# Designs tried in a protein design run: peptides against a protein of PDB entry 5NXQ. Part 53

Target 1, 114 residues: chain A of PDB entry 5NXQ
Amino acid sequence: EIQIPVSMAAEEEYLRSKVLSELLTDTLENDGEMYGNENEVLAALNGAYDKALLRLFASACSDQNVEKALSLAHELKQDRALTAAVKISERAELPSLVKKINNIREARYEQQLK

## One batch from the design tools (peptide; made by RFdiffusion4, then SolubleMPNN)

Design b2_p11_8_s4 (from b2_p11_8 with V10M E11S)
Fold by OpenDDE base, seed 4:
Structure b2_p11_8_s4 (fold): chain B 114 residues (1-114), chain A 11 residues (1-11)
Amino acid sequence: as target 1 above (114 residues)
Amino acid sequence: SLADEVLEEMS
């Protein structure tokens, strides 16, 4: 069996989960067909998506690639995932990234108030 | 790792 590098495996999982999440979202928005469990499936897919993305984020932080890490953080969907990204950034001792991610969270909070 | 511990919260 061929072993796949961790970074490549994470990228593959991210792309797979992203595609599935987008397909489900598009189906619900365009067709409006509901079978009773779509929200649960979507939540699970979004969770997997964010988790995969966070692995890439952690890798970027380890590489001290703040710009890449920030770009990845913007792609996170759930607030709890942004919180996780902040924690990772803190542990990586990247205070500038911490601030920028918190700005993303604050912007989303303000949007929710509207 | 610390990153793994944080990611566990997402599982």
Scores: peptide ipSAE 0.200, ipTM 0.852, DockQ to the pose 0.223
Fold by OpenDDE base, seed 2:
Structure b2_p11_8_s4 (fold): chain B 114 residues (1-114), chain A 11 residues (1-11)
Amino acid sequence: as target 1 above (114 residues)
Amino acid sequence: SLADEVLEEMS
């Protein structure tokens, strides 16, 4: 049995969850058919997507690759995922990254107010 | 690990 590195597994899961989320969204937008559980499905997919991203994010932080970590943080969808990214950054002792991620959160808050 | 703890919180 071949053991897949955590980072590679995370990449695969990220891509899979991203594609599925996009396909579902496109289908619902194009067909307009709702069955009542779409919000739950989307939430689950978004959760899986962000979780996969956070694994990649943690790996980037461990590598001290701040630029990669920041790029990944921009791809996060949920606010709670950004919060998790901040926690990871704090543990990785990357205060500049913490600040930049908080800026992302603040920017999204401002967008919601408009 | 750090990542495991945070990700568990997400689940």
Scores: peptide ipSAE 0.192, ipTM 0.846, DockQ to the pose 0.168
Fold by OpenDDE base, seed 5:
Structure b2_p11_8_s4 (fold): chain B 114 residues (1-114), chain A 11 residues (1-11)
Amino acid sequence: as target 1 above (114 residues)
Amino acid sequence: SLADEVLEEMS
């Protein structure tokens, strides 16, 4: 059995999910020709996208690469994914990263209220 | 792994 490194697999899934999400988003915005389940499809794609990012995020945390981890956290779409990133950071014993991710979450909350 | 533990909750 061929073992693919976790980071490589995560990167592949991230790129795939990102491309599909962008294509569907563009279709909705420019053509509006979806089949009525576009919101469900987008939600699923966003979920897969964030999961892939979180795997990369965990890898960055394991490498103690806070800058890379923070950059990845900024790319997360869902609030629940940011929460997961905080949990990962806590388990990785990176309190500075926890604070930075919480700042991202707070900023997004404020943006949603506008 | 760290990711596996957290992602299990997101499934």
Scores: peptide ipSAE 0.183, ipTM 0.838, DockQ to the pose 0.220
Fold by OpenDDE base, seed 1:
Structure b2_p11_8_s4 (fold): chain B 114 residues (1-114), chain A 11 residues (1-11)
Amino acid sequence: as target 1 above (114 residues)
Amino acid sequence: SLADEVLEEMS
């Protein structure tokens, strides 16, 4: 399995969270200040986003809709969320989906290391 | 549910 440096992984996740936060801020039309707690807010937003996707992912798995599940997995931001998706896929007895999601994870690691 | 258990790990 591909291993990515901790510092690099953290930075990548932060950047993804920042993009997500910006998108969500625009969507909510929030004109307020963040009062110096950006890291905390970003973590919460990213977590909430992935949780929402995982719920949809689980539903897709229950429907045996592998293509939809895979599409949703691609939208996940955090590696831990992909891990959660793998667990859901395993419980749903979808080994092909497990493999595909792990491929997504590996691809992200490789891209980050470049 | 199984999904709920996994989601709790995300929190």
Scores: peptide ipSAE 0.182, ipTM 0.840, DockQ to the pose 0.163

## One batch from the design tools (peptide; made by RFdiffusion4, then SolubleMPNN)

Design b2_p12_3_s1 (from b2_p12_3 with A7L I8L E10K)
Fold by OpenDDE base, seed 5:
Structure b2_p12_3_s1 (fold): chain B 114 residues (1-114), chain A 12 residues (1-12)
Amino acid sequence: as target 1 above (114 residues)
Amino acid sequence: SEELEELLEKLE
């Protein structure tokens, strides 16, 4: 069996989950038909998507590529994924990145209040 | 890392 580097595997999984999530979203928006399980499927896809993205995020942190890490953090969908990104950044001893990710979280909270 | 995998497992 050919062993694929973790970073490359994460990129493949990210792209796959992203496409599936977008297809489901487009279907819901265009068809307007509910089958009863769309929200559950979407949640599962979002989980897989964020998980793959966080692996890329961790890799960027390890490379000390703060700009790339921040760009990836903006693509995270779930708040709990942003929390995970903060923890990863703390362990990587990147306090500036921690602050910037917390700003993303705060901005999303403010949007929910409107 | 092992800690990273633990964090990721909690997301699913």
Scores: peptide ipSAE 0.365, ipTM 0.902, DockQ to the pose 0.032
Fold by OpenDDE base, seed 1:
Structure b2_p12_3_s1 (fold): chain B 114 residues (1-114), chain A 12 residues (1-12)
Amino acid sequence: as target 1 above (114 residues)
Amino acid sequence: SEELEELLEKLE
C-alpha cells in the first residue's frame, strides 16, 4: 500500500475543499437559486476546508515556521477553527503566534458587531 | 498526533 505523506494529503484536501467551497459560493452569488440544502452543504465544505488547513497549520508549527502558520491562520473561516489553531500553537509553545491568532479572532468579532 | 486528531474530530 502506498503511503502518502500527511502534509501532501492535507494539501490535496485543502485545494479540493477550497475549490468546491469557492464554486458553491460563486454559484449562490451569481445564480441566487436555493434548493434547500445549500447552506448545509456550504457549512460542511467550510468544515472540511478548515480541517485541511489546520493540518497544514499544525505542520507549519512543527516546522517552527511561524510566518507560514500565521498566513494559514488568516485563511481559516470559522471561529472554532481559529480556536483550534490557538490550541495547536500553545502546544507548539509559540506564544507570539498565539497572540497574533487571538488578534485575528478579536478583529473578526469587531467586524461582526459593525 | 493523537491530540491533533482529537481537535480535528471536534470540528466535524
Scores: peptide ipSAE 0.362, ipTM 0.902, DockQ to the pose 0.032
Fold by OpenDDE base, seed 3:
Structure b2_p12_3_s1 (fold): chain B 114 residues (1-114), chain A 12 residues (1-12)
Amino acid sequence: as target 1 above (114 residues)
Amino acid sequence: SEELEELLEKLE
């Protein structure tokens, strides 16, 4: 059986998760047709989304593509995912990226305080 | 990669 490269598999999963997350979000915001477990479903989708995105992020770090990695980090939704991105960046020995991701986290914290 | 998977397991 033909093995799909990790990066390609991650991209496929990311796109799938992104579409599903956006679809659910749009449904809730525009139609309000879902009832009962909207938040639970959304959380699960966001988890899968961030997980897939982090695999892409790790790949970008391995390629030493800091700009791509940073762009991907901005797309992460959950704070715990950003924390994971920091750890990945540290292991990849990309201190500049670590700083930039921490700035993203701080910016989001400040937004929550407002 | 194994360490990455450990991190990802904590997200779900």
Scores: peptide ipSAE 0.364, ipTM 0.902, DockQ to the pose 0.032
Fold by OpenDDE base, seed 4:
Structure b2_p12_3_s1 (fold): chain B 114 residues (1-114), chain A 12 residues (1-12)
Amino acid sequence: as target 1 above (114 residues)
Amino acid sequence: SEELEELLEKLE
């Protein structure tokens, strides 16, 4: 099997997961067909999506590309993924990024309270 | 890194 660079593999997985997630969402919203396992499938897709995205995030942090990292963090769906992003940022010694990601988390919490 | 993989493993 051909060895693919980690960054390229992560990008591919991210794009795949993103497309599948969007397609599933559109199907549920537009077709109205329920099979009984949509939430489970969506959760699995979101997990894979965030995992792939976090790999890209980690790469951006390694490149000290804070703006790119922040942009990627905004695309994360799960709170636990944001937590992981914070930890990655801390290890990368990017305190400004840590603060900004925590702001994202707090904003989402506030929205959930509404 | 191994630490990154450990973090990612918790997501799935």
Scores: peptide ipSAE 0.363, ipTM 0.902, DockQ to the pose 0.032

Design b2_p12_3_s3 (from b2_p12_3, 5 letters changed)
Fold by OpenDDE base, seed 5:
Structure b2_p12_3_s3 (fold): chain B 114 residues (1-114), chain A 12 residues (1-12)
Amino acid sequence: as target 1 above (114 residues)
Amino acid sequence: SKELEELLEKLK
């Protein structure tokens, strides 16, 4: 079996999960048809998507590429994924990145209040 | 890292 570098594997999984998530979302928006399990499927896809992104995020942190890490954080969908990104940033000793990710979380909370 | 994998598992 060919061993693929973790970063490359994460990129592939990210792209795959992103496409599937977008297809499901488009189907729900355009067809307006509910089958009863769409939300569960979407949640599972979002989980896989964020997991793949977080691996890329961790790699960017290891490279001390704060700008790339921040860009990836903006693509995260779930709040719990942002929380994970904060923890990764803390362990990587990147306090500026921690602050910026927390700002993303706060902004999303404010949007929910509107 | 082991810690990273633990964090990722919690997202399942």
Scores: peptide ipSAE 0.334, ipTM 0.896, DockQ to the pose 0.032
Fold by OpenDDE base, seed 3:
Structure b2_p12_3_s3 (fold): chain B 114 residues (1-114), chain A 12 residues (1-12)
Amino acid sequence: as target 1 above (114 residues)
Amino acid sequence: SKELEELLEKLK
């Protein structure tokens, strides 16, 4: 059986998760609140989405593509995912990227305070 | 890769 490269598999999962997350979000925004467990479904989708992104992020770090890694980090939704991105960056010995991701986290914290 | 998977498991 043909093995799919990790990066390609991650991209596929990312795109799938992104589409599903956006679809649910758009439905809630345009059609109002759904019946059932829409928040739970959204949380699960966001989790899958961030996991897929983090795999892409790790790949970008391995390629020493800081700009791509940073762009991917901006797409992360959950704070815990940003924390994971920081740890990945630290292990990849990319201190400039660590600083930039921490800035993203701080910016989001400030937005929550407003 | 093992370390990455451990980090990802925490996101579940």
Scores: peptide ipSAE 0.332, ipTM 0.896, DockQ to the pose 0.032
Fold by OpenDDE base, seed 1:
Structure b2_p12_3_s3 (fold): chain B 114 residues (1-114), chain A 12 residues (1-12)
Amino acid sequence: as target 1 above (114 residues)
Amino acid sequence: SKELEELLEKLK
């Protein structure tokens, strides 16, 4: 049985989820057609997308690549995913990254208020 | 990591 490295598998899943999410989003924006479950599908895709990103994020943290980790964190869509990223960063003992991710989360909160 | 997987499972 062929074993695929975790990071490679995560990258593949990320790309797949990203493409599908973007395609669905574009379709909804351009066609404006709703068939009843598109929002549910989109939510599921976003979940898979963030999950894949978090695996990449964890890998970056393990590599002590803070800049890469931060870049990945900016790509996260859901607040709960950012929270997970914070926890991963804490466990990786990267306090500077924790602060930066919390700043991202706070900025998004402010954006929602506008 | 088991801890990582636990965190990821909560995102379902």
Scores: peptide ipSAE 0.333, ipTM 0.896, DockQ to the pose 0.032
Fold by OpenDDE base, seed 4:
Order: C-alpha cells, then structure tokens, then sequence
Structure b2_p12_3_s3 (fold): chain B 114 residues (1-114), chain A 12 residues (1-12)
C-alpha cells in the first residue's frame, strides 16, 4: 500500500467524514426516513470527523499557525474533542489559543442552557 | 506523536 503523508491522509478523512455527516443530516432533515440506527451512525461519523480534524489542528499548532488552528477548533463538534484541542495547544505552548478554545467551550455550554 | 495518538484514541 502506498504511504500517504499524515497531513494529506487527515485532510482526506476529514473531507470524507464531513461530506458523509452532512449527507446524513440532510437526509434526516429533509426525507424523514428513519432506520433506527441514525444516531449511532452519526456519532461514529462525528467521532471520525473530529479525530481527523484534530490531526489537522495538531499540524496547524506545530506550524504555529494559531489562526488556522482556531478556525479548525471552531469546526470541532464534540466537547471532548475541544478538550483534546486544549491539551494539544498546551503542549504546543500556545496559551492564547488555549484561552480562545476554552471560550468556544464555554460558549457552547451557554448555548446548551438556552 | 504518541501523546497525540493517545488523545485521539480517547475519541474512539
């Protein structure tokens, strides 16, 4: 099997997961067809999506591209993924990014309370 | 890195 650079592989997986997640969401919203396992499938897709995105995030942090990293963090769906992003940022010694990601988390908590 | 992979594994 051909070895693909990590960044390219992550990008591909991210795009694939994003498309599939969007298609599933659109189907549920527009077609109204339920098969009984949509939530499970969606959870799996979201997991794969965030995992791929975090690899891109880590790459951005490694490049010290804080703005790109922050943009990617906004695209994360799961809270646990944001937590992972914080830890990655801490290890990358990017405290400003840590603060901004924590702000994202707090904002989402506030949205859930509404 | 190993640490990154450990973090990602928790998302599985």
Amino acid sequence: as target 1 above (114 residues)
Amino acid sequence: SKELEELLEKLK
Scores: peptide ipSAE 0.335, ipTM 0.897, DockQ to the pose 0.032

Design b2_p12_3_s4 (from b2_p12_3 with A7L I8K E10K)
Fold by OpenDDE base, seed 5:
Structure b2_p12_3_s4 (fold): chain B 114 residues (1-114), chain A 12 residues (1-12)
Amino acid sequence: as target 1 above (114 residues)
Amino acid sequence: SEELEELKEKLE
């Protein structure tokens, strides 16, 4: 049985979901045809995308690579994913990363209020 | 659309 390292599997999933998300976004923006299920598909894609990113994020935290973890956090789309990233950071005992991720969340909140 | 559903299936 061929075993694929967890990090490599996560990277593959991330890249796949990223590409599909981009394709979906481009299709919606360029074609503009809505049939009622596009939002559901988009939500599923975004969920999978963030899930894959969080796996990479967890790996970065395990490696104590704060800069990489932070970079990945910036790529997260959903607020709930950022919340998950905070929890992972807390468990990894990386308070500086926790603060930085919370700053990302706050910045997004402020942007939404404008 | 069918195209979007195909994309979703590829992700699953």
Scores: peptide ipSAE 0.043, ipTM 0.734, DockQ to the pose 0.074
Fold by OpenDDE base, seed 2:
Structure b2_p12_3_s4 (fold): chain B 114 residues (1-114), chain A 12 residues (1-12)
Amino acid sequence: as target 1 above (114 residues)
Amino acid sequence: SEELEELKEKLE
């Protein structure tokens, strides 16, 4: 059976999730139609999006590409996803990346307080 | 609603 490289598979999943998440967001913002479960659906889509990103993030960490990993971390939407990214960075023994991701989290916390 | 569910399923 043909095996797709893990990085390519992750990229495909990310792009798919990103596009669908954006389409859903645009639909909700522009059309404003509510059917009762939109928030739940959006949360699920965002979860899938972050999950796909985290796979790319893990790959970047494995490559010791801190700059790429950091760039990907900025694209994460949920705080729990950032937490996961920290754990991945710790396992990859990238303390500088851990600190930078924690800075992202702190910045978002401060933004929420405003 | 149905369209949203379809989108959700595509991401699963």
Scores: peptide ipSAE 0.041, ipTM 0.728, DockQ to the pose 0.072; fails the geometry check
Fold by OpenDDE base, seed 4:
Structure b2_p12_3_s4 (fold): chain B 114 residues (1-114), chain A 12 residues (1-12)
Amino acid sequence: as target 1 above (114 residues)
Amino acid sequence: SEELEELKEKLE
């Protein structure tokens, strides 16, 4: 069986998840009809999205591309994903990136409190 | 909506 490189697979899944998430969001906003499971679908989609992003993030960290890693971190939706990104950064021995990601988390916390 | 259902199917 032909194996797709991990990074390429992650990119594909990221793009797929991103597009679907956006389309779903637009649909929910425009149609105004709720059937009771849309939030669950969205949550699952967001999970897949973040998972794919984290793979890209890990790749960026491995490449020591801090700026790319940081930009990817900003795209993460779930707090738990940011936590994972911090751990990945720690393992990659990128303390500056750790701090910056924690700043993202703190900023989001503050936003949620408003 | 039909569009929503199609999206859900793609997630399965």
Scores: peptide ipSAE 0.028, ipTM 0.672, DockQ to the pose 0.078
Fold by OpenDDE base, seed 3:
Structure b2_p12_3_s4 (fold): chain B 114 residues (1-114), chain A 12 residues (1-12)
Amino acid sequence: as target 1 above (114 residues)
Amino acid sequence: SEELEELKEKLE
């Protein structure tokens, strides 16, 4: 069973993770040099980012704010995070949100197949 | 790099 993330500092953690992820991305795009661990660091940053974002997502679901939840789902980077968002939506009994998130996932899959 | 490792540590 997937535990729904909860944190009183969800917003702060999200912003911190977002900034760090963006800084790394900008560095990789501008530097162009490989030091051997960039992919590992990027994966860790993206993981932390999505984790923090899912906490905000869970909060939006609890508030029955479907539009906010959907907007947050679009910001998720990893497919596994979208899967987690679906599970959270199911537990929150928001079938319309489940459908919309699945549409996001399918759209990303189609893009990868091209 | 040292900078990247520092960023990683902040998330641990």
Scores: peptide ipSAE 0.039, ipTM 0.724, DockQ to the pose 0.077

Design b2_p12_4_s1 (from b2_p12_4 with E1D V3I N12A)
Fold by OpenDDE base, seed 1:
Structure b2_p12_4_s1 (fold): chain B 114 residues (1-114), chain A 12 residues (1-12)
Amino acid sequence: as target 1 above (114 residues)
Amino acid sequence: DEILEEADEILA
């Protein structure tokens, strides 16, 4: 079987997950309808979205493209995804990127407290 | 790619 490169597959999944997440969010905010499973659906979509981003992030790290990696990290939604990005950066031996991602994480914590 | 492999392990 012909295998599609991981980065290409991740890009497609990222775009799909992003569009669906935005569509669902807009629908809930504008229609106000609750079917009882919205939180579960959102969690699943956010999970898929961040998973796709992390694969792109890992690819950027592999390419030593720190600026692209950092840009992708800013797009991550879940704290656990940022933690994963830090771990990937550490393994890639990119300490400057580690520091910058930790700053993102800290900033989000402070924002949630306000 | 070792980094991509590690990413998959983290995401599993």
Scores: peptide ipSAE 0.130, ipTM 0.812, DockQ to the pose 0.200
Fold by OpenDDE base, seed 5:
Structure b2_p12_4_s1 (fold): chain B 114 residues (1-114), chain A 12 residues (1-12)
Amino acid sequence: as target 1 above (114 residues)
Amino acid sequence: DEILEEADEILA
């Protein structure tokens, strides 16, 4: 029995959820067909997407790869996920990364206010 | 890995 490394599994789930989310988004935007549960499906996909991405993020932090971690953080969709990334960064004792992720959060907040 | 476990716990 071959066990797949956690990081590889996370990457697969991330890519799958990303593709499905994009496909669904495109369908809604271009076809305009709504069945009433698309938002729920998107939310579930986004959750899975961010969860998978955060595992990759955590792995990058463990490797002390701040640049990779930051790049992954930019791909996170939900504010909740960014908050999680901050907590992971704090635990990893990466204060520079914490600051940069908080900057991402602040930028998104400012955009919402406009 | 403690950090990986933290990610799972936060998103659970």
Scores: peptide ipSAE 0.143, ipTM 0.816, DockQ to the pose 0.195
Fold by OpenDDE base, seed 4:
Structure b2_p12_4_s1 (fold): chain B 114 residues (1-114), chain A 12 residues (1-12)
Amino acid sequence: as target 1 above (114 residues)
Amino acid sequence: DEILEEADEILA
């Protein structure tokens, strides 16, 4: 069995999920066609996307690459994924990153209220 | 890697 490095596998899944999510979004926005399951498919894709991102995020934290970690956190779509990123950052003993991620969460909450 | 292992637990 061919073993793929965790980081490489995560990157591949991230890219795949990102492309599919964008394609679906563009299709819905441009064509307006409804097939009845778009929201469910999109949710599943977003889940896989965030999961892949979080693995990359964890890797960045392990490398003590705070800048990369923060950049990845901005790409997370779901709030629960940001929560996971906070937990990972805490365990990585990166308090500055924790604060910055919490700022992202707060900003998104405020945007939703507008 | 401990951090990666913990990430997997959070994501499971």
Scores: peptide ipSAE 0.132, ipTM 0.814, DockQ to the pose 0.145
Fold by OpenDDE base, seed 2:
Structure b2_p12_4_s1 (fold): chain B 114 residues (1-114), chain A 12 residues (1-12)
Amino acid sequence: as target 1 above (114 residues)
Amino acid sequence: DEILEEADEILA
């Protein structure tokens, strides 16, 4: 039985979710097709995307690769995912990363106010 | 491994 490493599986799911999200977004923007469930579909795709990223993020934290972890955190879309990243960072005892992720969150809040 | 396990719990 072949077991796929967690990081590899996460990468695959991340890429898959990313592509699907982008394709759907482009379709809606360009063609204007609305079926009534697009928001739910997008939310589900974004959820899967962030979940995959967070697994990669956790792996980076385990490797004590703060720079990689931070780069991944920047790719997270949902605020709830950033919150999860903070919790993971705290458990990994990476306070510098915690601060940087919180800065990302604050920056996004400020952008929403503009 | 503990971090990955906890991550899965958070993501569940």
Scores: peptide ipSAE 0.132, ipTM 0.813, DockQ to the pose 0.144

Design b2_p12_4_s2 (from b2_p12_4 with E1D V3I N12S)
Fold by OpenDDE base, seed 1:
Structure b2_p12_4_s2 (fold): chain B 114 residues (1-114), chain A 12 residues (1-12)
Amino acid sequence: as target 1 above (114 residues)
Amino acid sequence: DEILEEADEILS
């Protein structure tokens, strides 16, 4: 069986989940509650979105494309996803990227405290 | 790709 490369599949999933996440967010901001399960839907969409990004991130690390990897890390929404990105970059032996991702995490923590 | 495989393990 011919399979689509992981990176290509991840790109498709990323784009789909990103569009749906943005659409749902806009709808909730304008119309309020939809079906009573909005938080669950958002959590699922954000999870799928970050998962797709992390696969792209891993691919960028494999290519030793630190700039692309860092750009993708900035697009991650959940803290747990940033933690996963750190682990991936550590295993890829990219300490500079590890430091920069940790800086992103610290900046978000500080922003939440304000 | 070993890095992609590791990513899948982390995400599981």
Scores: peptide ipSAE 0.125, ipTM 0.808, DockQ to the pose 0.143
Fold by OpenDDE base, seed 2:
Structure b2_p12_4_s2 (fold): chain B 114 residues (1-114), chain A 12 residues (1-12)
Amino acid sequence: as target 1 above (114 residues)
Amino acid sequence: DEILEEADEILS
């Protein structure tokens, strides 16, 4: 029995989900092929991707590495994931990070309106 | 890690 550190497991899942998500996205954009499950797969991959990122994010917060945490937050895809990042930051007592993440969220909202 | 545990709760 091998115990894998949480951070390593999160990193592995992040990389895996990121690659798969990119492959699927590229396929849809370049080939336009629809098999009926692409959106479902993307949703699942995005979920796993953000979850993995959030674990890394939490680890960065624990290390008080605000710069790393912020960079990870920028990589989050879903708004709900950003919300989770805010909550994690609040619990980690990092108000500056909270503000910066909220700025990311607001910026994305503005982009969606355009 | 307490923060990691809390993160898992949020993610659930």
Scores: peptide ipSAE 0.126, ipTM 0.809, DockQ to the pose 0.145
Fold by OpenDDE base, seed 4:
Structure b2_p12_4_s2 (fold): chain B 114 residues (1-114), chain A 12 residues (1-12)
Amino acid sequence: as target 1 above (114 residues)
Amino acid sequence: DEILEEADEILS
């Protein structure tokens, strides 16, 4: 069995899920076709996408690369994923990153209210 | 890596 590095595997899954999610979204927006399971498919894709991102995020935190970690956090789609990012940042003892991620969450909450 | 292990636990 070929062993793939965790970071490389995460990158691959991230790219795959990102492309598929964007493709599906574009198809629905442009063609308006409904098959009845789009929301479930999108949820699954978004889950895989965020999971892959979080692994990259954790790796960035391990490298003490706060700038990269923050950039990755901005790409997270689900609120629960941002929550996970906060927990990872806390365990990595990166309080500045914790604050910045919480700012992202707060900004998204405010946008949803508008 | 402890951070990666914790990430996997959180994501599981």
Scores: peptide ipSAE 0.126, ipTM 0.810, DockQ to the pose 0.145
Fold by OpenDDE base, seed 5:
Structure b2_p12_4_s2 (fold): chain B 114 residues (1-114), chain A 12 residues (1-12)
Amino acid sequence: as target 1 above (114 residues)
Amino acid sequence: DEILEEADEILS
């Protein structure tokens, strides 16, 4: 039995979920055909997407690669995922990264208000 | 890795 590295598995899941999410989104936007479970599917895909990203994010934090971690954080879709990223950054003792991720959250909050 | 395990716990 071969066990692949967590980072590789996370990358694969991230890419898969990203592609599927984009395809489904494009279909809904361009074809206008919507079924009852599509929003649920999108939510599930977003969850899987962010989960995969967070594993990559955690790996970057473990490597003390702040720039990579920040780049990954920008790709997170859900606020709860950003919250998780903050917690991971705190555990990694990366206060600069914590602040930058909180800035992302604040910016998104401001966009929601407008 | 403690950080990776923390991520999994948070996401669970």
Scores: peptide ipSAE 0.132, ipTM 0.811, DockQ to the pose 0.254

